# Peptides against a protein of PDB entry 3ESW, part 71

Target 1, 322 residues: chain A of PDB entry 3ESW
Amino acid sequence: NNIDFDSIAKMLLIKYKDFILSKFKKAAPVENIRFQNLVHTNQFAQGVLGQSQHLCTVYDNPSWHSIVLETLDLDLIYKNVDKEFAKDGHAEGENIYTDYLVKELLRYFKQDFFKWCNKPDCNHCGQNTSENMTPLGSQGPNGEESKFNCGTVEIYKCNRCGNITRFPRYNDPIKLLETRKGRCGEWCNLFTLILKSFGLDVRYVWNREDHVWCEYFSNFLNRWVHVDSCEQSFDQPYIYSINWNKKMSYCIAFGKDGVVDVSKRYILQNELPRDQIKEEDLKFLCQFITKRLRYSLNDDEIYQLACRDEQEQIELIRGKTQ

## One batch from the design tools (peptide; aimed at target 1 F5 A9 L13 Y16)

Design b2_p29_2_s2 (made by RFdiffusion4, then SolubleMPNN; from b2_p29_2, 9 letters changed)
Fold by OpenDDE base, seed 3:
Structure b2_p29_2_s2 (fold): chain B 322 residues (1-322), chain A 29 residues (1-29)
Amino acid sequence: as target 1 above (322 residues)
Amino acid sequence: SEIEKLLEEIKKAYKKAGKLEEFKEWFSS
């Protein structure tokens, strides 16, 4: 009896697809109750939910994408991408082109476009005067600063002229296209929008220990790739744990299609206690939010994303980017 | 899961037969 292995494989694939799709059906009443109880009783869960409500959707704004593309030097960017792409002997149309684009965007953003601001320059004394600035504390935004989603303003006094300089911590990425300065928050916020403006699949990664970065889904590598605009870093998830010897507890990725605990990608040593939530509850929370984000997608989109999720989970378990 | 084990066995069979790319194409469509 010639076992028709092809027929069996097809049947198994159909059953597997149906099984995967069944996980993304509308949440059962019991799951909704569990979710509601979790976010009302656990502060960390409430924080993850709050971040997901903003970070998963805010960057999917076509008007913002247009403004970004109009603001960047696209001629310079594509000239450099094409140059490096051709230098490495790649043919046009290869999926690897997007990796070259992201690498150039990292270069362009750090070297040509945006600035790190530990302390602002004195508004009165001009450029390169930050060494003269003394922090006085933080306050709420004024009426003008409030127009650009500003939660906090850092206040500095110039030791030379005695004038006060305000450093508003803007959360509006369009305002950051104008100011072109900030810390890890402003860098990651605007850079996430920049990557999204090129039509890329991007996640915002929040680390509980006061750092943030991006992930880009490389079609060439067929995986999520670490991207840190502050460090001009591409595919170096080890830099925090190994190079910085940073202690970390949680890294959560927020994207339009899901929320994922990516801690295993970045926390390679010096793991801090994960005591903010039960592991099972965090897993449930991320899956539940992800499920909600996908409710409007068709079965094929859901299945493709689920396959990608499974590959990522396998990667995270194996601890090796294959 | 049992399905994951079966899929892995099928994948191994296709790999042994030198048809691993055909197997991958089934998941790319």
Scores: peptide ipSAE 0.037, ipTM 0.488, DockQ to the pose 0.341
OpenDDE base, seeds 1, 2, 4, 5: peptide ipSAE 0.029, 0.023, 0.024, 0.026; ipTM 0.516, 0.472, 0.495, 0.507; seed 1 fails the geometry check

Design b2_p29_2_s3 (made by RFdiffusion4, then SolubleMPNN; from b2_p29_2, 9 letters changed)
Fold by OpenDDE base, seed 4:
Structure b2_p29_2_s3 (fold): chain B 322 residues (1-322), chain A 29 residues (1-29)
Amino acid sequence: as target 1 above (322 residues)
Amino acid sequence: SEIEKLLEKIKEAYKKAGKEEEFLKEFNS
């Protein structure tokens, strides 16, 4: 009996799709109870939930995307992308063009657009006066600063002129298009929005040990790619653990379609104790939030994302991130 | 999809091994 392998493969694919889709159905009452109990009893879980409520949706703002695209030197960006793309002998229409775009956006952002601000320049003395600035501490925002989602303002005194300079830590990425300065938080915040404005699939990665970066989904590489705007880094997840010798415990990625523990991508050595939550509870939490974020998606979208998730999990287990 | 590719690879592997019945058992369980 010639087994119709093609018919069997089709049936298996259907069953597999149905199985995958079944995992993304509305959460059972028991799962909701577990989730509620977890976020009420575990501070780390509460923090992950709180971050997901903001980071998973805030960058999906078409008005912000328009403002970004109007603010950037798109002519310069695309000129440089086209130049590097052509130099490497790629044909037009290849999915790899987006990787060149992200690399140029990293270059443009770090070299031409945004500035690292360890200390602000003196508002009175002008540019390149940060060396004269003494930190006095932090305070709440004033009435003007409060308009731009500012939680904290760092206060500095100029040793030369004695004037006070305020460094508001703005969380409004549109304000950051004006100020064009900050630390890892401001860099990652605005750069995440920039990447989203080009229609890319982007995640914000939070590291518990006071760093943040991005991931973008490369259609060419068919995986999530590490992107750090501060470092002008593309696909170098090892830089923290290996190059910086940074000790880390958790890296959590936040995107519109899910929350994922990506710690295995970035924590290659010097792992700190993962004692903030049970591993099973963290896995459950991320999966539960991801499931909620996908409730409005159709079966095809859910299936495609589930395939992407599975491939990512395989990648993370195998340590295949170069 | 990568899963479709994986399923095809699995199909090909079982086909090469002459293990069609095992393939059916693994996916019907």
Scores: peptide ipSAE 0.036, ipTM 0.575, DockQ to the pose 0.093
OpenDDE base, seeds 1, 2, 3, 5: peptide ipSAE 0.016, 0.019, 0.016, 0.008; ipTM 0.450, 0.471, 0.438, 0.392; seeds 3, 5 fail the geometry check

Design b2_p29_2_s4 (made by RFdiffusion4, then SolubleMPNN; from b2_p29_2, 10 letters changed)
Fold by OpenDDE base, seed 3:
Structure b2_p29_2_s4 (fold): chain B 322 residues (1-322), chain A 29 residues (1-29)
Amino acid sequence: as target 1 above (322 residues)
Amino acid sequence: SEIEELLEKIKEAYKKAGKEKEFWEEFSK
């Protein structure tokens, strides 16, 4: 009896699809209770939830996308993308074009558009005066700074003129299009919005040890790709653990379609204790938030995203980017 | 997990059918 393995495979795929779809149905009462108890009793879980409520949705703003596209030098960007794409002998219409776009956006952002600000220049003395600036501490925003979602303002005194310069830490990415300066937080915030404005699938990655970056879903590579605007880095998840020898405990990715623990992608050595939450509870939390983010999606969208999630989990376990 | 076991069974079935390369294409449909 020739076993029809093709028919068996098709039957198993149907069962798999049904099983996946069943997991993304409305949460059972027991899951809701577990979730509520977790976020009320665990501070780390509460933090992840709070971040998800902002980071998973804030960048999905069409008005902001329009403002970004109007602010960037699109002619320069696409000219450079087309040049590099043609140089490598690719045909038009390939999914790889988007990878070239992201690489050019990294170049453009770091070299032409945004500035790193360790210390601000003196508002009175002008450009290249940051060496004369002494930190006095931080304070709350004033009335003007508060309009742009500012949580804290760093205060500096100029050693030359004695004047005070304020460096507000704006969380409004539209304000950052004007100021064009900051540290890793401002860089990642605005760059995440920039990538989203080109219609890309993007996640914001939060590291507990005071760094942040992006991930972009490459249709060409069929995976999430590490993107760090500060480093002009594309597909180099090892830079923190290996190149910087950074010690890390948690890396959590926040996107419109889910929240994912991506620690295994970035924490390759020097792992700090993961003692903020039980591993099972963190897994449950991320899955539960992800499920909520997908409640409005149809069965086909849910299935496609679940297939993507499974591929990512396999990648993270195997430690090999396929 | 149950899902990992099911995925391995699917992959095995496609491999036995001589369609191992088609697995991901059919899996994503």
Scores: peptide ipSAE 0.237, ipTM 0.865, DockQ to the pose 0.856
OpenDDE base, seeds 1, 2, 4, 5: peptide ipSAE 0.008, 0.027, 0.026, 0.015; ipTM 0.404, 0.560, 0.541, 0.418

Design b2_p29_3 (made by RFdiffusion4)
Pose (drawn by RFdiffusion4):
Structure b2_p29_3 (pose): chain A 322 residues (1-322), chain P 29 residues (1-29); non-standard residues A184 YCM
Amino acid sequence: as target 1 above (322 residues)
Amino acid sequence: EELEEELEEHEEELEEEFNEHIKEEAAKV
């Protein structure tokens, strides 16, 4: 009995596919209650549910993608990307070009395109002139800025001239292309959209302790890569937990293909208690949403995606890539 | 004992081939 493994191996891969294609089916009403209900037991759940709705489908918008592309200096971007491919791009330029592109986009976005804003500059006084603004609080948007999905307008008084500069907080990323300024919040909104406009596979990562950033899929490193525009950072998920010494509890990724707990990639010390939701319920919550996000996908798609997810669980469950 | 060792080795081989397959399917995305 030379026991045939190649037979048994080829067989199973077949059986596994059925297990997978079955998992991403239906929404049998049994687990549906578990969902509709959990979203009332717990707000951390309603939180994730809400954000999944604002953040997964939203950046897949050709109208927007095109405007961003019109607006960006592609000649400049691709020239530099090409210049860096020139100083050899790995023996295997095996979709490495895509990585060099993301890196360059980070540079352009930071060094060139968008600008940080704590207090705003005075609208009537010069440009470099923010530290003589004292804030008078926040309020609703006026008629004009109401168009751009704005909730709060921070208003400021200039002690040197008396005029009031205002700093609307927009969510319409197309509006940000114009204003070209803001904090993580909008820096990240626009940067996610920018990444999506090059057709990259992109995600919005949300840290409960007030920071947001991106994840991009590097086919070259065939795994997700941490991208933070504010810090012009490429593959440095430790940056928050170690470099900054920031204490964190949860990290959640959002995208067209799913919602995934990516805490383990980032919260690698200074761990805070995860006391917001039964861990079993969170796994369920993401799975149900990810499943829901894929009813209209076909079998080949449902499967290839589920494997990428699994490859990611092993990466997180373990301590490393591969 | 020898049969147990051979079964453990074959299990490891199946795990490895499975992992490789997952990686190949994941790459088609």

Design b2_p29_3_s1 (made by RFdiffusion4, then SolubleMPNN; from b2_p29_3, 16 letters changed)
Fold by OpenDDE base, seed 5:
Structure b2_p29_3_s1 (fold): chain B 322 residues (1-322), chain A 29 residues (1-29)
Amino acid sequence: as target 1 above (322 residues)
Amino acid sequence: SLLEELKKILEEILKMKFEEWIKEVASKI
């Protein structure tokens, strides 16, 4: 009696698919109550929810994607990608082309397109005058700045001419295509939109300890890849904990299809106390938000995403054992 | 863990198949 292993495997896959799909069914009343109680009683949970309501959906704007693609030097970008792909990419298959694209976008963004702004130049004295700028503090946006989702404006006085220069912290990524300057927030915001404009699967990673970066899903590597536009970094999740010796407590990834605690990928040493929420409640919160983001997806899409989530969880567990 | 859930599903299917297989073997004896 040859055990029909193929029939067993097919039946396993069917039952496993049904089991996975059962987890993504509409939330039970008890789960809704738990969720509401958690976000009303825990400030960290409320913050994660608030961020998810913005970061998971804001970048899925076709009009913004068109504006981005019209603004970038696509001829230069693709010329550089094609050049690198022609050297090594043919041996590794077509899926590696997207990894070369992301690497070139990192280069282009840092070297050619966007600028780091620790202090602004003086609006009166012109370029290379940031050394003469003294911070006076922060204030609310004016009527013009308020049009571009500005929460705060940093105020600087020029030591040379005495004039005031405003540095608005714009959260509108389309305004950032014009201003082409900022800190980690502006860099990550615009770069997330840029990657999305190329049709890539991208997550925005928020670190509680005042840093932000991206993750891109590489079809070649078949995993989420660390991407930091500020650092021109591709697949270097260790840079914060090891190279910077940064102390961190939480890293949360926000994407179209889910919210994931990715702390295990980035917090390799010098872990700060994770005292803002119970681990079980954070896990529940991320799963609950992810479930809501997937409510409009079909059974096959839900299943494929769940398989990807499982592979990521296995990776995050194994990475702690190396 | 999902590995534990997959193991449980595998164990349940293996148990069902094993019970079916035992019934088939027992019917031939």
Scores: peptide ipSAE 0.017, ipTM 0.432, DockQ to the pose 0.034
OpenDDE base, seeds 1, 2, 3, 4: peptide ipSAE 0.009, 0.015, 0.017, 0.008; ipTM 0.399, 0.419, 0.443, 0.409; seed 3 fails the geometry check

Design b2_p29_3_s3 (made by RFdiffusion4, then SolubleMPNN; from b2_p29_3, 15 letters changed)
Fold by OpenDDE base, seed 5:
Structure b2_p29_3_s3 (fold): chain B 322 residues (1-322), chain A 29 residues (1-29)
Amino acid sequence: as target 1 above (322 residues)
Amino acid sequence: SSLEELLKNLLEILKKKFEEWIKEEASKI
């Protein structure tokens, strides 16, 4: 009896698809109760939920994408991408073009477009005067700054002219297209929007220890790729733990299709205590939020995303064994 | 999907292992 392995394979795939889809059905009453109790009793869980409500949806704005594309030098960007693609891209296939695009966007953003701002220049003395600036502290936004989702304004006094310079910490990425300066928060915020504006699958990665970066899904590499706009870094998840010797406890990725604990990708050594939440509760929280984000998707979209999630989990498990 | 490919590959591996196992058991007879 020739076992029809192809028929068995097809049957297993159907059963597996049904099983996966069953996990993404409407949350059971017990799951809703567990979720509500968790976010009301655990501050870290509440923080993750609050971030997900913003970061998972804010960048999916077609009007913002248009403004970004109108603001960037697309001719320069595509010229540079085409130049690099013409060297090697034809041998590796069309999917590698997106990797070249992200690498060029990293270059363009850091070198041509955006500036690091440790201290602002003096508004009165002009450019290259940041050395003369003394921090006086932080305050709330004024009426104008409040229009651009500003939570905090850093205040500086010029040692030369005595004038006050305000450095608003804008969370509106469209305002950042105008100001073109900031720290890791402003860099990652605007760069996440930029990548989204090119139609890429992007996640915002929050690190508890005061850093933030991106991931994008490479169709060429068939995985999530580390992207840090501040560092002009592509596929270097080790830079924080190894190169910086940074101590970290949590890295959480926020995307339109899910929330994922990606700590295993970035925390390679010097792990801080993960004492903010139980591991089982964090896993549940991320899965529950992900399930809600996918509720409107069709069965095929849910299945494809679940397959991608499983491959990522396998990658994150294997990376600990190397 | 990468999972369908993984499942196909797993089935091929299982098929090969099963064929090897049958050969080993047939050699004991």
Scores: peptide ipSAE 0.026, ipTM 0.510, DockQ to the pose 0.034
OpenDDE base, seeds 1, 2, 3, 4: peptide ipSAE 0.019, 0.026, 0.019, 0.016; ipTM 0.436, 0.581, 0.436, 0.438

Design b2_p29_3_s4 (made by RFdiffusion4, then SolubleMPNN; from b2_p29_3, 15 letters changed)
Fold by OpenDDE base, seed 2:
Structure b2_p29_3_s4 (fold): chain B 322 residues (1-322), chain A 29 residues (1-29)
Amino acid sequence: as target 1 above (322 residues)
Amino acid sequence: DELEEILKKLLEILKMKLEEWIKEEASKI
């Protein structure tokens, strides 16, 4: 009897789809208990949950997307994208255009739009006065600052005029379109919204060791691509571990469709102890949150996303960017 | 021994087909 391997493979692939879909059904009572116990007993798990409740959904705001697109110089952006695409993009197919768009958005954001703010300029002395600013500490927001999701305000004294300058750490990305300045948090927050405003699949990556960046899903590369707005970096996940020699323990990606431990992509050397949570519990937590984010999706969407997840897991295990 | 060889070949084919289908389905998003 010639074994029809193709027929067996097809049958097993159907059963595999059913099996995958079964994992995304409502959580069993035991999984809910495990989840509740984990987030109540583990501070890191509680932090990941809290971040997911914000970062996974906040950027899916059509009104914010419109405001972003109205604020950016779209004519300049598309002119530059078209110019770069015309050089070599036609040979690679239409899907590469989005990679050129993200690269131009990185350029535009860093060079033309947003500014790094280590210290603010003195509100009284004007531009280029940050060198005269002495940090006094941080305080809570005032009534005006509180309107823009401000958790902390850094306080600076001018050594020349003695006046106090406030640097509110706004978490409202629409306010950041006005202020056009910040550190890695403000950069990544607004840049995540910018990428989302172009209809892109984007994740916010939180690193425990005080850095944040994005990932963009490239349809051309068919994978998640590292994107750092602060560095104008595209597809350079090694920059932190190798170029900066940064020590890191956790990198967690937050997107509309899932929460993923992406530490293996970025932590290539100088790994810090992963002592905040058990590896099995972190894996469970990310899967459980991801499952909840997908509850409203249809079976085909769930299966497609599960295939994307599996492809990413294969990539992360093999250490090869396809 | 013959059954083990058949099973090994089947597993290899299934793995390849699964990897292909995962890639195809992932590309539809």
Scores: peptide ipSAE 0.032, ipTM 0.565, DockQ to the pose 0.773
OpenDDE base, seeds 1, 3, 4, 5: peptide ipSAE 0.015, 0.016, 0.015, 0.016; ipTM 0.453, 0.458, 0.462, 0.420; seed 1 fails the geometry check

Design b2_p29_4_s1 (made by RFdiffusion4, then SolubleMPNN; its pose is not in this set)
Fold by OpenDDE base, seed 1:
Structure b2_p29_4_s1 (fold): chain B 322 residues (1-322), chain A 29 residues (1-29)
Amino acid sequence: as target 1 above (322 residues)
Amino acid sequence: DFIEKLKEKIKELGYYIPEEVLKKLLDEL
């Protein structure tokens, strides 16, 4: 009887909600001990924790969001989004508009806004002089550079004029709105902030093998979507393993609502040994940090996020990410 | 057939429950 199935389904949904919520209760003393022991004894775990303390919260800054929105050419961006949406978006529903926005932001950022910097131009000789630059090494920031969360400065000598040019590696994304140049770190850092400034659900993905990118939660696709600002790439998680033939061991996603091992989405071949931590301990670590990040959320928010987590885990297990 | 019908009803309600969890919860009813 259809009435019986509806009743059973509703009862199961109540039980399922309770089951899910039970996982996000305050950590038991034994879990806290396990966590403390893990981060004190395992360097990789300590690194993940350290990254989570920064990356999960730093982009949730309303002042930064305002500065970003004031700096970008919003008229151009929305004009282009509206143009693409008008072609086919009305048939797909309103949620697809955000996918068009992210695609335009990728275009705008790479083509109009930000520059890749292998070597800086010579400050004395001017534009298109990077070919004349010889690396001398790296040093600490000076007093001015230190104002903008600069950990290291690459030093270059011009072979033509002999002058020194400094390339500070700024971690302050607001400074990057001014400098508008960098490598994968600067690109991903600023682009993550840009996406967050539009009110999007965004994660920063750290790859152990010296690359970083974003994930965006598409309401249209109802899943996390790979986003790489350096490559102007949307929904192409395979590019590293397949196109680049890159060897990788770990990909960890950091967002305001959780830390997730997303290695299965990106490591499709050429997997390096995952020997930095036990798989069970990594799973525990990510879940524990995620639980802490959700402590202030209500039961409905926790339940909705947990449903997303379950869908993502199913996706990752089934290899359904193209 | 019973499990599939329940999955369909749960989907109609706008939710998804993993089958393993669904089976466990059914055993508790």
Scores: peptide ipSAE 0.330, ipTM 0.936, DockQ to the pose 0.691
OpenDDE base, seeds 2, 3, 4, 5: peptide ipSAE 0.310, 0.319, 0.313, 0.305; ipTM 0.934, 0.933, 0.935, 0.933

Design b2_p29_4_s2 (made by RFdiffusion4, then SolubleMPNN; its pose is not in this set)
Fold by OpenDDE base, seed 3:
Structure b2_p29_4_s2 (fold): chain B 322 residues (1-322), chain A 29 residues (1-29)
Amino acid sequence: as target 1 above (322 residues)
Amino acid sequence: SFIKKLQEKIKELGAYIPESVLKELLDEL
């Protein structure tokens, strides 16, 4: 009897969809109690929740997307994408085009658009004067700086002219389109918005050990791809653990459709103690927040995202980038 | 194996079902 594997596979996919959907609809009152208790008793859990409330939604702003697209040199970007895409012998309409776009956006952002700011230039002496700047500490924002979601302002004195220069740490990515400078926080914040403005599936990755980057979902590769704007890096999740020899404990990805512990993708060596939360509680927390983010989605969207999540979990367990 | 062949076919259809879940769903057929 020739087993009709095609028919059986199709039946299993229907049942699997129902199985997945049933798990989403069963948000039991018990899970809510567990969630509330966890976020009230565990500071790390509270921090993850707080970050999710901002990072999962802030970049899904159509008005900001328009401002970004109006600010970028789209003609240059697409010209370069088309050039590299054609050079590699690809035809129009291939899913790989988006990978070329992200690679060009990384190039454009680092080379043409944004600047690393270890210390600000002196407001009086002008460009390339950061070497003359001495840190005096940090203070709260003034009335003008406060308009742009500024939590802290670094204060510097010029050793040459004696004037004070303020370096506000803006969290408003639209203000960063104007200032065009910052550290990893500002870079990742604005670059996340840029990628979102092109309609891409993007996550913000927070590392507990003071670094941040992005992940982009490549339809061509059918997986989440590491993207670091500071490093102009595409699909190099190893750079932190191996190249930098960085010690890390947690990497959490925040996107519109979910919160995921992606530590296994990036922590390849020099793992720090994961003592901030029980592993089971962190897994529960991420899953719970993810379910909440998906409550408004239709059954097909929920199913597709669940399939994506399962594929990702397999990758993370196997340590193999597919 | 039967399960491997099914998993391959499911992958061809653009999905992935974990083996444990696949076994559970097969028992329901």
Scores: peptide ipSAE 0.339, ipTM 0.932, DockQ to the pose 0.849
OpenDDE base, seeds 1, 2, 4, 5: peptide ipSAE 0.326, 0.314, 0.304, 0.306; ipTM 0.934, 0.933, 0.931, 0.930

Design b2_p29_4_s3 (made by RFdiffusion4, then SolubleMPNN; its pose is not in this set)
Fold by OpenDDE base, seed 1:
Structure b2_p29_4_s3 (fold): chain B 322 residues (1-322), chain A 29 residues (1-29)
Amino acid sequence: as target 1 above (322 residues)
Amino acid sequence: SFLEKLKEKIKKLGYYIPEEVLKKLLDEL
């Protein structure tokens, strides 16, 4: 009897869809209890939940997207993208255009738009005076600074003129469009919003060891791509572990459609102890939050995202990002 | 093998099913 492999494969694909969809059904009471117990008893889990409540939704603001697009030099950006895309003679198809866009946004952001700020310039002495600035510590925001989601203000004294300069650490990305300066936090915050404003699928990656970056889902590469605005880096997940020899324990990606432990993509050597939570509990936590983020999606959207999740998990296990 | 031929067919259809899941689903056919 000739085994009809086509018929069997089609039946299995239907069953596989049903199997995948079954994982995203409303959480059972036992799962809710496990989740509540985990976030109440584990500080790391509580931190991940707290970050997800902000980072998974804050960048999905159409008003912010409009402000971003009105603020950027779109003519320059698209001119540069078109120039680079034209070199390939369109041979790679339309999906590669978005990769060129992200690469240009990295260039534009670092070279033309935003500035790294270890120490501010003296407000009295003017430009290129940061060398004269001595840190005095940190304070709470004043009445003006508090309008822009500022939790901390770094205070500096000028050694030349003796005046005080304030460096507010703004968390409002719209304020960052005005100030155009910061450290890794401000860079990643605004750059995440910029990428989202172009309609891209973007995640914010939090590293426990005081760094943050983005991931972009490339339709051309059909995978999540490392993006670091501070480094002008595209698809270089190894830079932290290999180039910087950085020791790391956790990298967690936060997006509108899910929370994912992406540590295996970035922690290639010098792994620090992963002692903040049990691995099974972290996996459960990320899956549970992801499930909640997808509650409003239809079965086809859930299935498509779940297929992407499975592909990513295979990639992370095989260590074959490159 | 039967399983390899089936994996190849599923791959040609543009899908990947983990082997453990594939075995489970086959047992339910």
Scores: peptide ipSAE 0.294, ipTM 0.918, DockQ to the pose 0.753
OpenDDE base, seeds 2, 3, 4, 5: peptide ipSAE 0.273, 0.282, 0.268, 0.267; ipTM 0.912, 0.913, 0.913, 0.911

